# Peptides against a protein of PDB entry 7BDX: the designs that were tried, part 160

Target 1, 212 residues: chain A of PDB entry 7BDX
Amino acid sequence: EMGAAACTLLWGVSSSEEVVKAILGGDKALKFFSITGQTMESFVKSLDGDVQELDSDESQFVFALAGIVTNVAAIACGREFLVNSSRVLLDTILQLLGDLKPGQCTKLKVLMLMSLYNVSINLKGLKYISESPGFIPLLWWLLSDPDAEVCLHVLRLVQSVVLEPEVFSKSASEFRSSLPLQRILAMSKSRNPRLQTAAQELLEDLRTLEHN

## One batch from the design tools (peptide; made by RFdiffusion4, then SolubleMPNN)

Design b2_p18_6_s2 (from b2_p18_6, 12 letters changed)
Fold by OpenDDE base, seed 2:
Structure b2_p18_6_s2 (fold): chain B 212 residues (1-212), chain C 212 residues (1-212), chain A 18 residues (1-18)
Amino acid sequence: as target 1 above (212 residues)
Amino acid sequence: as target 1 above (212 residues)
Amino acid sequence: SFNREKQEEARKELEFFL
């Protein structure tokens, strides 16, 4: 309980840029983010047998950790830190997103996807994530999720790849050959306005690339 | 490990006034400080049997919690919060200071005393603490500690009481009758300059009160 | 790139404590 409460408060205050700078300016940041990855991985591994209640302290703890990573990645110096000093954490997030089944741990998936999206704002981060083994198959695996919010954040991450020619050119062949176009088209007709918009924008971005 | 790491980071960032405001402006503050008291109490109770290593994750966690309380109490709105909404935590700190033996958990004692001193900057806080049952005997119990830093912070808290006529008048009889004058005189000759100064200042403050 | 700068300004996400 206490750990989850402390971590949740840390998550809340990490929405401040100055707090992110303070976290990263200390000598504890590296260790903290290393343990973060391990803790998240341990949690996901525990799900295979025990129905962890969504409202458990452990779940809250992991959500807060994912939220902290997201907030750190929202700041330029935070992205630099993650991409330079915490690549293992990024690898862990990618792995965990692959290990979770469709519909499993939806909230955690959303938070992790948001963190990756923020990292992708940095070109170096986008390169690192997109060049990770199995990244494109992972996107499609995640896009098979029944949850609209998961799909929304996947589409946003896909858009981040598509909008960067230097990155997209490296994976264009695989991307085009595996693109779940029918799924994205279906999302462009979603009742969820955010999902609908994201799918429509991505389709427009893809069309622009076909005409170049 | 992870909980202690998160709590330690929260402690570090709580040195900012804006972070304290953010913590207190949320709906989780009450619960957090309630659990804080329970956690600190549980830790102190665990000491009676198991030689907890001073460097344990649990010790670090409790130190960070005490540090957070100190930082909160350093800010006007934080003092107001503690005195109005977290009195049980203040009671717990007073209790724990009484339960710990001389020389036991010195670092924790110092942190807790610092928090109480900060609370005492608010007249309402000073009244609350000083009117707590057994407060005066507790001060003398703590002043029997072999540690100079513990004694220093006790003397500062005593000075806070002595310098407020409205508070001191209520307890003046008990205070004067139980004052460990020989102990304070010995401290005024300490090799520790901070302790020496604090003891000398308190002796001067007490003399000023005798001549009025 | 121009697109990255635009995304950084307009599309970054912060998680808030609720």
Scores: peptide ipSAE 0.020, ipTM 0.802, DockQ to the pose 0.065; fails the geometry check
Fold by OpenDDE base, seed 5:
Structure b2_p18_6_s2 (fold): chain B 212 residues (1-212), chain C 212 residues (1-212), chain A 18 residues (1-18)
Amino acid sequence: as target 1 above (212 residues)
Amino acid sequence: as target 1 above (212 residues)
Amino acid sequence: SFNREKQEEARKELEFFL
């Protein structure tokens, strides 16, 4: 309970750039983000057996951790820190997104996808995550999720890759050969307007790349 | 481990007034400080049996909690919050300072004394803590500690009482009758210059009150 | 790059999750 409360407060205050700088400026940041990855991993591993009450203190704690990572990644110096000094955490987030089944831990999955998207704002971050083994298959696995919010953030991450020529060129062959086009087309007809728009924009971006 | 790391970071960033305001401006503050008191109490109760490794994650966690309370109390709105909305936490800190033996949990004792001193900067805070049952005996119990830093912060808290006529007048009879004068005189001869100065200043303040 | 501008605009919606 107390850990979750403290972590939730830290998440809330991390919505400030100055707080993110303060977190990163201390000698505790490296340890914190190392343990964060391990804690998130342990939580996901515990889900395989028990329907963890989604409203448990443990769930709230892990959501707050994922929220902190997202807020850190929202700031330029935070992205630099994650890409230079917390690559193992990024690898863990990618791994956990693969380990979670469709419909499983939707809120955590969304927060992790938001963190990766924020990292992808930096070219070095985008390169790092997109060069991770199995990244393209992971995107398609995640895009099979029944949750519209998960799919939305997957499409946004895909769009980040597609809009960067240097990154896209490295994966273009695999991307084109494995693209779940019918799934994306179905999303472009979604009743969720955000998902619909994101899918339509991605389809337009992909068409532009085919003609070039 | 993760809870301690998160709490330590929250402690570090709480050195900012803006962060304290952010902590208190949310709907989570009341719950956080309620659980904080309970957690600190549980920790102190666990010490009676086991030489808890002072460098344990649990110790670090509780030190961080005490540090957060101290940092909150350092800010005017934080003092107002504690005195108006977290009186149970203040009562808990006073209780825990009584429950800890001389030389036991020195770092925690110092942090708790610092928090009470910070609360005492506000007249309402000073009134509240000084009107607590057994407050004067508690000061003398704490002043028997072999640690110079504990004694220093006790003397500072005593000085806060002595320098406020409205508060001091209510306890003056009990204070004068129970004053460990020989102990304070011994501290005025301490090799610790901070303790020496604090004891000497308090003796001067007390002499001034005797002549008025 | 067009990517950075679009990412930065989209970041404003997601910048600080509470």
Scores: peptide ipSAE 0.022, ipTM 0.797, DockQ to the pose 0.121; fails the geometry check
Fold by OpenDDE base, seed 1:
Structure b2_p18_6_s2 (fold): chain B 212 residues (1-212), chain C 212 residues (1-212), chain A 18 residues (1-18)
Amino acid sequence: as target 1 above (212 residues)
Amino acid sequence: as target 1 above (212 residues)
Amino acid sequence: SFNREKQEEARKELEFFL
């Protein structure tokens, strides 16, 4: 209980850029983010056995951890830190997104996708995550999720890749050959306005790329 | 391990006034400080059995908790919060200071004394802690500690009481009748310069009060 | 890239205040 409460408070205050700088300026940051990855991995591995209640202290703790990573990745110096010093954590997030089943741990999946999107804002971060083995298959796996919010954040991450020619050119062949176009078209008709907009924008971006 | 790491980071960033305001402005503060008291109490109660290594994850966790309380109490709005909304935590700190043996958990004892000193900066806080049952005996109990840093922070707390006439007048009789004058005189000759100065200043303050 | 800079400003993830 206490750990979850402390981590939740740390998550809340990590929305401040100055707090992120304070966390990263200390000598404890590397250890913290290393243990974060391990803790998230342990949680996801434990799910195969027990239907952990979404409201468990453990779940809240892991949500807060993922939230901290997201908030750190929202700041330029935080992205630099993650891409330079915490690559194992990024690898762990990519792995865990693959390990989770459709509809499983939706909130955690959203937070992890948000963190990857934020990392993708810098070119070095986008290069790193997009060059991860199985990245494109992972995107399509995640896009099969029944949750509209998961799909929204997948589409945002896909758009980050598509909009960067230097990155997209390396995987354009695989991307085009495996693109779940019918799924994205279905999302463009969603009743969720955010998902609808994201799918429409991505379809426009893709059409522009076919003509170039 | 993860809890201790998160709590340590939260402690570090709580040195900022803006972070303290952010913690207190959220809806999780009351729960956090309530659990903090319980966690500290559980730790102190566990010490009678196992010589917990000072460097254990549990010890570090509790040190960080006490550090957060201290940093919150260093800020005006934090003192107001503690005195108005977290009195149980203050009562717990007073109790735990009584439960700990001389030389036991020195670092924790110092942090708890620092938190009480910070609370004593506001008149409402000083009134609250000084009116706690057994407060004066507790001060003298703590002053028997072999640790110079514990004794220093006890003397600072004693001085906070002595320098406030409205508070001191209520307990002046008990204070004068139980004052360990010889112990304070011995501290005024300490090789520790901070302890020496604090003891000398307190002796001057006490002499001034005897002539009034 | 221009697109990336625009993403940074306009599409930056909303930081969670808890």
Scores: peptide ipSAE 0.019, ipTM 0.802, DockQ to the pose 0.064
Fold by OpenDDE base, seed 4:
Structure b2_p18_6_s2 (fold): chain B 212 residues (1-212), chain C 212 residues (1-212), chain A 18 residues (1-18)
Amino acid sequence: as target 1 above (212 residues)
Amino acid sequence: as target 1 above (212 residues)
Amino acid sequence: SFNREKQEEARKELEFFL
């Protein structure tokens, strides 16, 4: 419980840019983010057997860790840190997003997707994650989730790729050949207004790319 | 390890007033400080048997907790929070300082004494801790420690009492009857310059009180 | 890129999570 409480407080205060800078300015950042990835991986690997109650201290702890990563990635220097010094964590997040089944650990998926989206604001970050093996299949795997928030954050991440010609051009063939267009079209008709809007915007962006 | 790492980061960033305000502005502060006291107590109770290596993750975790309490108490709103909403934590710190033997857990003692000193800056905080049962005997117990830093922070806390006539007057009889004057005089001859100065200043303050 | 900077500015409030 104490670890989860401390980590949750750290998550809350990490919503400040100054706090993120303070975290990264210390000599402990590298160790912290190294262990973060391992802890998140250990948690996900433990899910195959016991019905982990979603409200466990362990779950809250991992949510707070994912939240901290998201908040760090929201800051320019945080993105630079993650892409330069914590690539293993980014690889872990990508792997965990692939290991989780549709409908499994929705809250964690959302936070991890938000972190990847934030990383993708940095061109170096976007290049790194989009060049990761299986990135495009992973996006479609995640887009099969029944949860609207998961799908929303997948669409946001896809849009981040689409809006960067330098990155999109490298993956354009695979992207076009595997695009779950019918699924995205279905999302544009969702009753969830955020999901509906994100799907429609992405469809417009894709149409623009077909005409250019 | 992860809990200790997270808590240590929280400790580092809690050196900012803005971070302390953010911690206290959240709905999780009460729970955090409640569990903090319990965690510190559990740690101290575990020391009777195993040679806890001072460099354990558990030790570092508890040091970080004590550091956070110290940093919270350094801020006016943090002192108000501790004295109003987390009195159990203050009672726990006082108890733990009594439970620890001379030379035992020096670093933790220093942090806890620093937290109590910071609390004592607030008159309400000073009143609360100085009116705690056994407070004066506790000061002398702590002053028997062989560690110069422990003794320094005890002397600072004693000085905080001495410099407040409203509080000192209530305990003056017990204080005068039990004062380890020879020990304080010995500290005024210490090779540690900080301890030497603190002991000399306290002796001067005590002499002033005898003449008033 | 210009598009990313614009996205960062426009979505900055959504980037932090509590």
Scores: peptide ipSAE 0.020, ipTM 0.803, DockQ to the pose 0.067; fails the geometry check

Design b2_p18_6_s3 (from b2_p18_6, 11 letters changed)
Fold by OpenDDE base, seed 5:
Structure b2_p18_6_s3 (fold): chain B 212 residues (1-212), chain C 212 residues (1-212), chain A 18 residues (1-18)
Amino acid sequence: as target 1 above (212 residues)
Amino acid sequence: as target 1 above (212 residues)
Amino acid sequence: SFEAARQEEARAELEAFL
């Protein structure tokens, strides 16, 4: 309980750039992000048994951790820190996104995807995550999720790859051969306006890449 | 482990006034400070058995909680919040300071005393804590501590009472009848310069009050 | 910059999620 409350407050205040700088400027940041990955991994591994009530203290704690990572990744110095000094955390997030089943831990998936999207804002971050083993299959695995918010954040991450020629060229063959085009087309007809728009934009970007 | 790390980071960033305002401006502040008191109380109650290694995750967690309270109390809006909305936490801190033996949990005592001193910066806070049952006996109990830092922070809190005529007048009879004058005189000869100065200033203030 | 715009968008989405 108290850990979840403290971590949730830390999540809230980490929306400030100055707080992110203060976290990263301290001697405790490396250790904090190291054990963050371990804690998130332990949580996901524990889910195989009991349907943890989504409202558990443990769930809230892990959500707050993922939120902190997302807020750190939203800041330029935070992205640089994660990509230089906390690659294991990024690898853990990618692994956990692969380990979770469709419809499982939807809110956590969204936060993790948001963190990866934020990391992808800079070229160094995008290169790192896109060169991770199984990254393209992972994107398509996640697009099989029934949740519109999960799918939305996957599409945004896919767009980050597609819009960066240096990254897309390295993955273009695998991307084209595995692209779930029918699924993306179905999303472009979604009743969710955000999902619909993201799918339409991605389809337009993909068409532009075929003609070039 | 992770809770202690998160709470320690929250403690570090709470040194900023803007972070304190952000904590207090959220809907989670009341609950956080409520369970903070409960957590600190549970920790102190658990000490009767095993010599918890001072370096335990639990100890570090409680130190961080006390540090957060201290940082909140250092800010005007934080003092107002504590005195208006978290009186139970202040009562808990006073109770815990009474429950701890001389030499027990020295670092925690210092942080709790610092928080009470910070609350005493405003008249409303000083009135509230000084009107708490057993406050004067508690001050003298704490001055029996062998630790110079504990004694220093007690003397600073005593000075806050002595320098406020409206508060001191209410406690003057009890204060004069129970004053450990010999102990304070001994502290004025301390090899610790901070403790020596604080004891000398308090003795001067007390002499001024006898002649008025 | 494009990065600054994406950063602002990312912040706005986080605020909406909280």
Scores: peptide ipSAE 0.026, ipTM 0.809, DockQ to the pose 0.214
Fold by OpenDDE base, seed 2:
Structure b2_p18_6_s3 (fold): chain B 212 residues (1-212), chain C 212 residues (1-212), chain A 18 residues (1-18)
Amino acid sequence: as target 1 above (212 residues)
Amino acid sequence: as target 1 above (212 residues)
Amino acid sequence: SFEAARQEEARAELEAFL
């Protein structure tokens, strides 16, 4: 309980760039982010047994941790730190996104996807994530989720790849061969306007790439 | 482990006034400080059984919580919040300072005393603390501690009382009758220069009050 | 820069999520 409350407050204040700098300026940052990945992994592994109530203290704690990572990744120095010094955490997030079933831990998936998107804002981060083994299959696995927000954030991450020629060119063949076009087309007709727009934009970007 | 790490980071960033304002500006502050008191109390109660290693994750967690309270109390709005909305936490800190034996949990005592001192910076806080049942006996109990830092922070809190006529006048009789003068005189001869100075100043302030 | 614009968008979206 108290751990979740403290971590939730830390998450809230980590929306400030100055707080992120303060977190990273300490000698404790490396240890914190190392344990963060382990804690998130332990939580996801625990789900294969008992129906952990989504609103458990443990769930809230892990949710707050994912939120902190997301906020850190929203800042340039935070992205640099994650990609340079906490790669295992990024690898863990990618792994956990694969380990979670469709519809399972939707909020956690959304935050993890947001963190990866934030890391992808810089070319170094995008390269690191996109060069992860199984990255493209993972995107399609996640796009099979029934949740519109999960799918939205997957599409945003896909778009980050598609808009970067240096990254897209490396995996363009695999991307084109495995693209769940029917799924994306279905999303372009979604009643969710954000999902609809993201799917339409991605389809337009993909069409532009086919003509070039 | 992870809870202690998160709480320690929160403690570190809470040194900023803006972070304290952010903590208090949320709807979570009341709950957080309520659970803080309970957590600290649970920890102290657990000490009566097993030799908890001072360096345990639990000890570090509680230490960080006490640090957060201290940092909040260092800010004017934080003092106002504690005295208006989290009085139970202040009562708990006073209780825990009484429950701990001399030499037990020195670091925690120091932080708790620092938090009380910070609360005492404003007249409302000083009145609240000094009007707590058993406050004067508690000061002398704490002054029996073999640790110089504990004693130093007790003397600082005593001085806050002595320098405020509106507070001191209410308890002057009890204060004079119970004053461990020999102990304070011994501290005025301490090899610790901070303790020595604090004891000397307090003795001077007390002499001034006897002549008025 | 493109990065700055995406960062601002990402921050705005995160604030909306919170």
Scores: peptide ipSAE 0.026, ipTM 0.807, DockQ to the pose 0.210
Fold by OpenDDE base, seed 1:
Structure b2_p18_6_s3 (fold): chain B 212 residues (1-212), chain C 212 residues (1-212), chain A 18 residues (1-18)
Amino acid sequence: as target 1 above (212 residues)
Amino acid sequence: as target 1 above (212 residues)
Amino acid sequence: SFEAARQEEARAELEAFL
């Protein structure tokens, strides 16, 4: 209980850039983010089937941790810290996104995808995550999720790759050969307006790339 | 481990007034401070004799909680919150200070005394804590501690009472009848310069009050 | 800048998630 409450407060205040700077300026940041990855990994490994106890103290605790990582990644100094000093945490997030089943731990997946998107704002961050082993297959695995919010945040991450010529060129062959075009086309017809827009924009960007 | 790390970071950032405002502006503050009191109480009740495992995760966790309360009480809006909305936490701190033995959990006692001193900066806070049942006996109990830092922070709290005529007048008879004058005189000869100064200033203030 | 716009978007989306 107390740990979850403290992490939830820390998550809330970490929306401030000054708080992120304060967290990272201390000597405790490295240890905190190391333990964060371990805690998230331990939680995911403890899941039995598709049961999501969203209201449990443990679940709320892990959500808050993922939220903190997302808030840190939303700021330039936080991105620099994660990409330089906490690569193991990013690798853990990528691994956990692969380990979770479609429909499993939806809220956690959304927060983890948001953190990866925030890391991708910087070219260095985008390069690091997109060059990770199995990254393209992971995107398509995640895009098979039945949840519209998961799919939305996957599409945003795919768009971050597509909009960066240097990153896209390295994976263009694999990307084109494995692209779940029919799935993205189906999403462009979604009743969810955010998902519909994201899928439509990505399809427009992809059409532009095919003609070049 | 993770809870202690999160609380320690939250403690560090709570030194900022803006962070205190952010913590208190949310809907989670009341619950957090309620659980804080319960967690501190549970820790103190779990102590077996005078053993202080200062390096344990649990000890560091409770120290961070006491530090957060202290930082909140250092700010005007935080004092107003504690005195209005978290009186149970203040009552818990007063109770725990009475339950701990001389020399037991020194660092925790110091942080709790610092929090009470910060609350005492406001007249409303000073009135609340000084009108608590057994407050004057508690001061003398705490002043019997062998630790110089504990004694220093007790003297500062006593000085806050002595310097406020409205508060002092209500307890002046009990205060004068029970004052451990010989103990304070001994502290004015301490090798610790901060303790020596605090004891000397308090003795000067007390002499001024006897002549009025 | 494009980075600044994405950062502001990232903050706004996270605030909406909270």
Scores: peptide ipSAE 0.026, ipTM 0.807, DockQ to the pose 0.195
Fold by OpenDDE base, seed 4:
Structure b2_p18_6_s3 (fold): chain B 212 residues (1-212), chain C 212 residues (1-212), chain A 18 residues (1-18)
Amino acid sequence: as target 1 above (212 residues)
Amino acid sequence: as target 1 above (212 residues)
Amino acid sequence: SFEAARQEEARAELEAFL
């Protein structure tokens, strides 16, 4: 319980850029983010048997960890730190997103996807995650999720790739050959307005790239 | 491990007043400080048998918790919160300081004493802790500690009582009857310059009060 | 900048999630 409470407070205060700078300016940041990845991985591995209650202290703890990573990645210096010094954590997030089944741990997936999206704001971060093995298949795997918020954040991450010519050009052939166009078209008709908009915008961006 | 790492980061960033305000402005502060007291108590109760390594994750975790309380108490709004909403935590700190043997958990004692000193900065806080059952005997018990830093922070807390006429007048009779004058005189001759100064200043303050 | 705009969007979405 206490660990989850402390981590939740740290998550809340890490919404401030100054707090992120303070976290990263210390000698403890490397250890913290190393153990964060391990803790998230241990949690996901424990799911293969027991229906962990979503409201458990353990789930709250892992959500708070993912939230902290997301807040760190929202800041320029945080993105630089993650991509330079915590690549194993990024690799872990990508792996965990692949290990989770559709509909499994939806909230955690959303937070992890938000963190990856935040990393994708800078070119170095976007290059790192998009050049990761199986990145494109992972995006399509995650788009199979029944949850609209998961799908929304996947579409936003796809958009980050599509909007960066230097990144898109490297994966354009694989991207075009595997694009779940019918799935994205279905999302553009969603009753969820955020998902609908994101799917429509992505379809527009894709059309623009086919004509160029 | 992860709990200790997260709590240590929270401790580090709580040195900022803005972070303390953010911690207290949330709906989670009450729960956090409630569990903090319980966690500190559980740790102290576990000491009666096993030589807990000072460098254990558990000790680091409890030190970080005590550090957070200290940082919260350093801020005016934090003192107000602790005295209004977390009295049980203050009672727990007082109890734990009594439960720990001389020379036992010195670093934790120092942090707890620093938190109580910070609470003593405002009159309401000083009144609350000084009117706690056994407060004066507790101060003398803690002055029996062989550690100079423990003794220093006890002397500073005694000074907070002595410098506040409204508080001192209520306990003056008990204070004068139980004052370990020879112990304080011995500390005024300490090789530790901070302890020496604190003991000398307290002796001067006490002399001033005897003449008034 | 494009980065600043995306950062602000990312922050706004996280605040909405919390």
Scores: peptide ipSAE 0.025, ipTM 0.807, DockQ to the pose 0.232

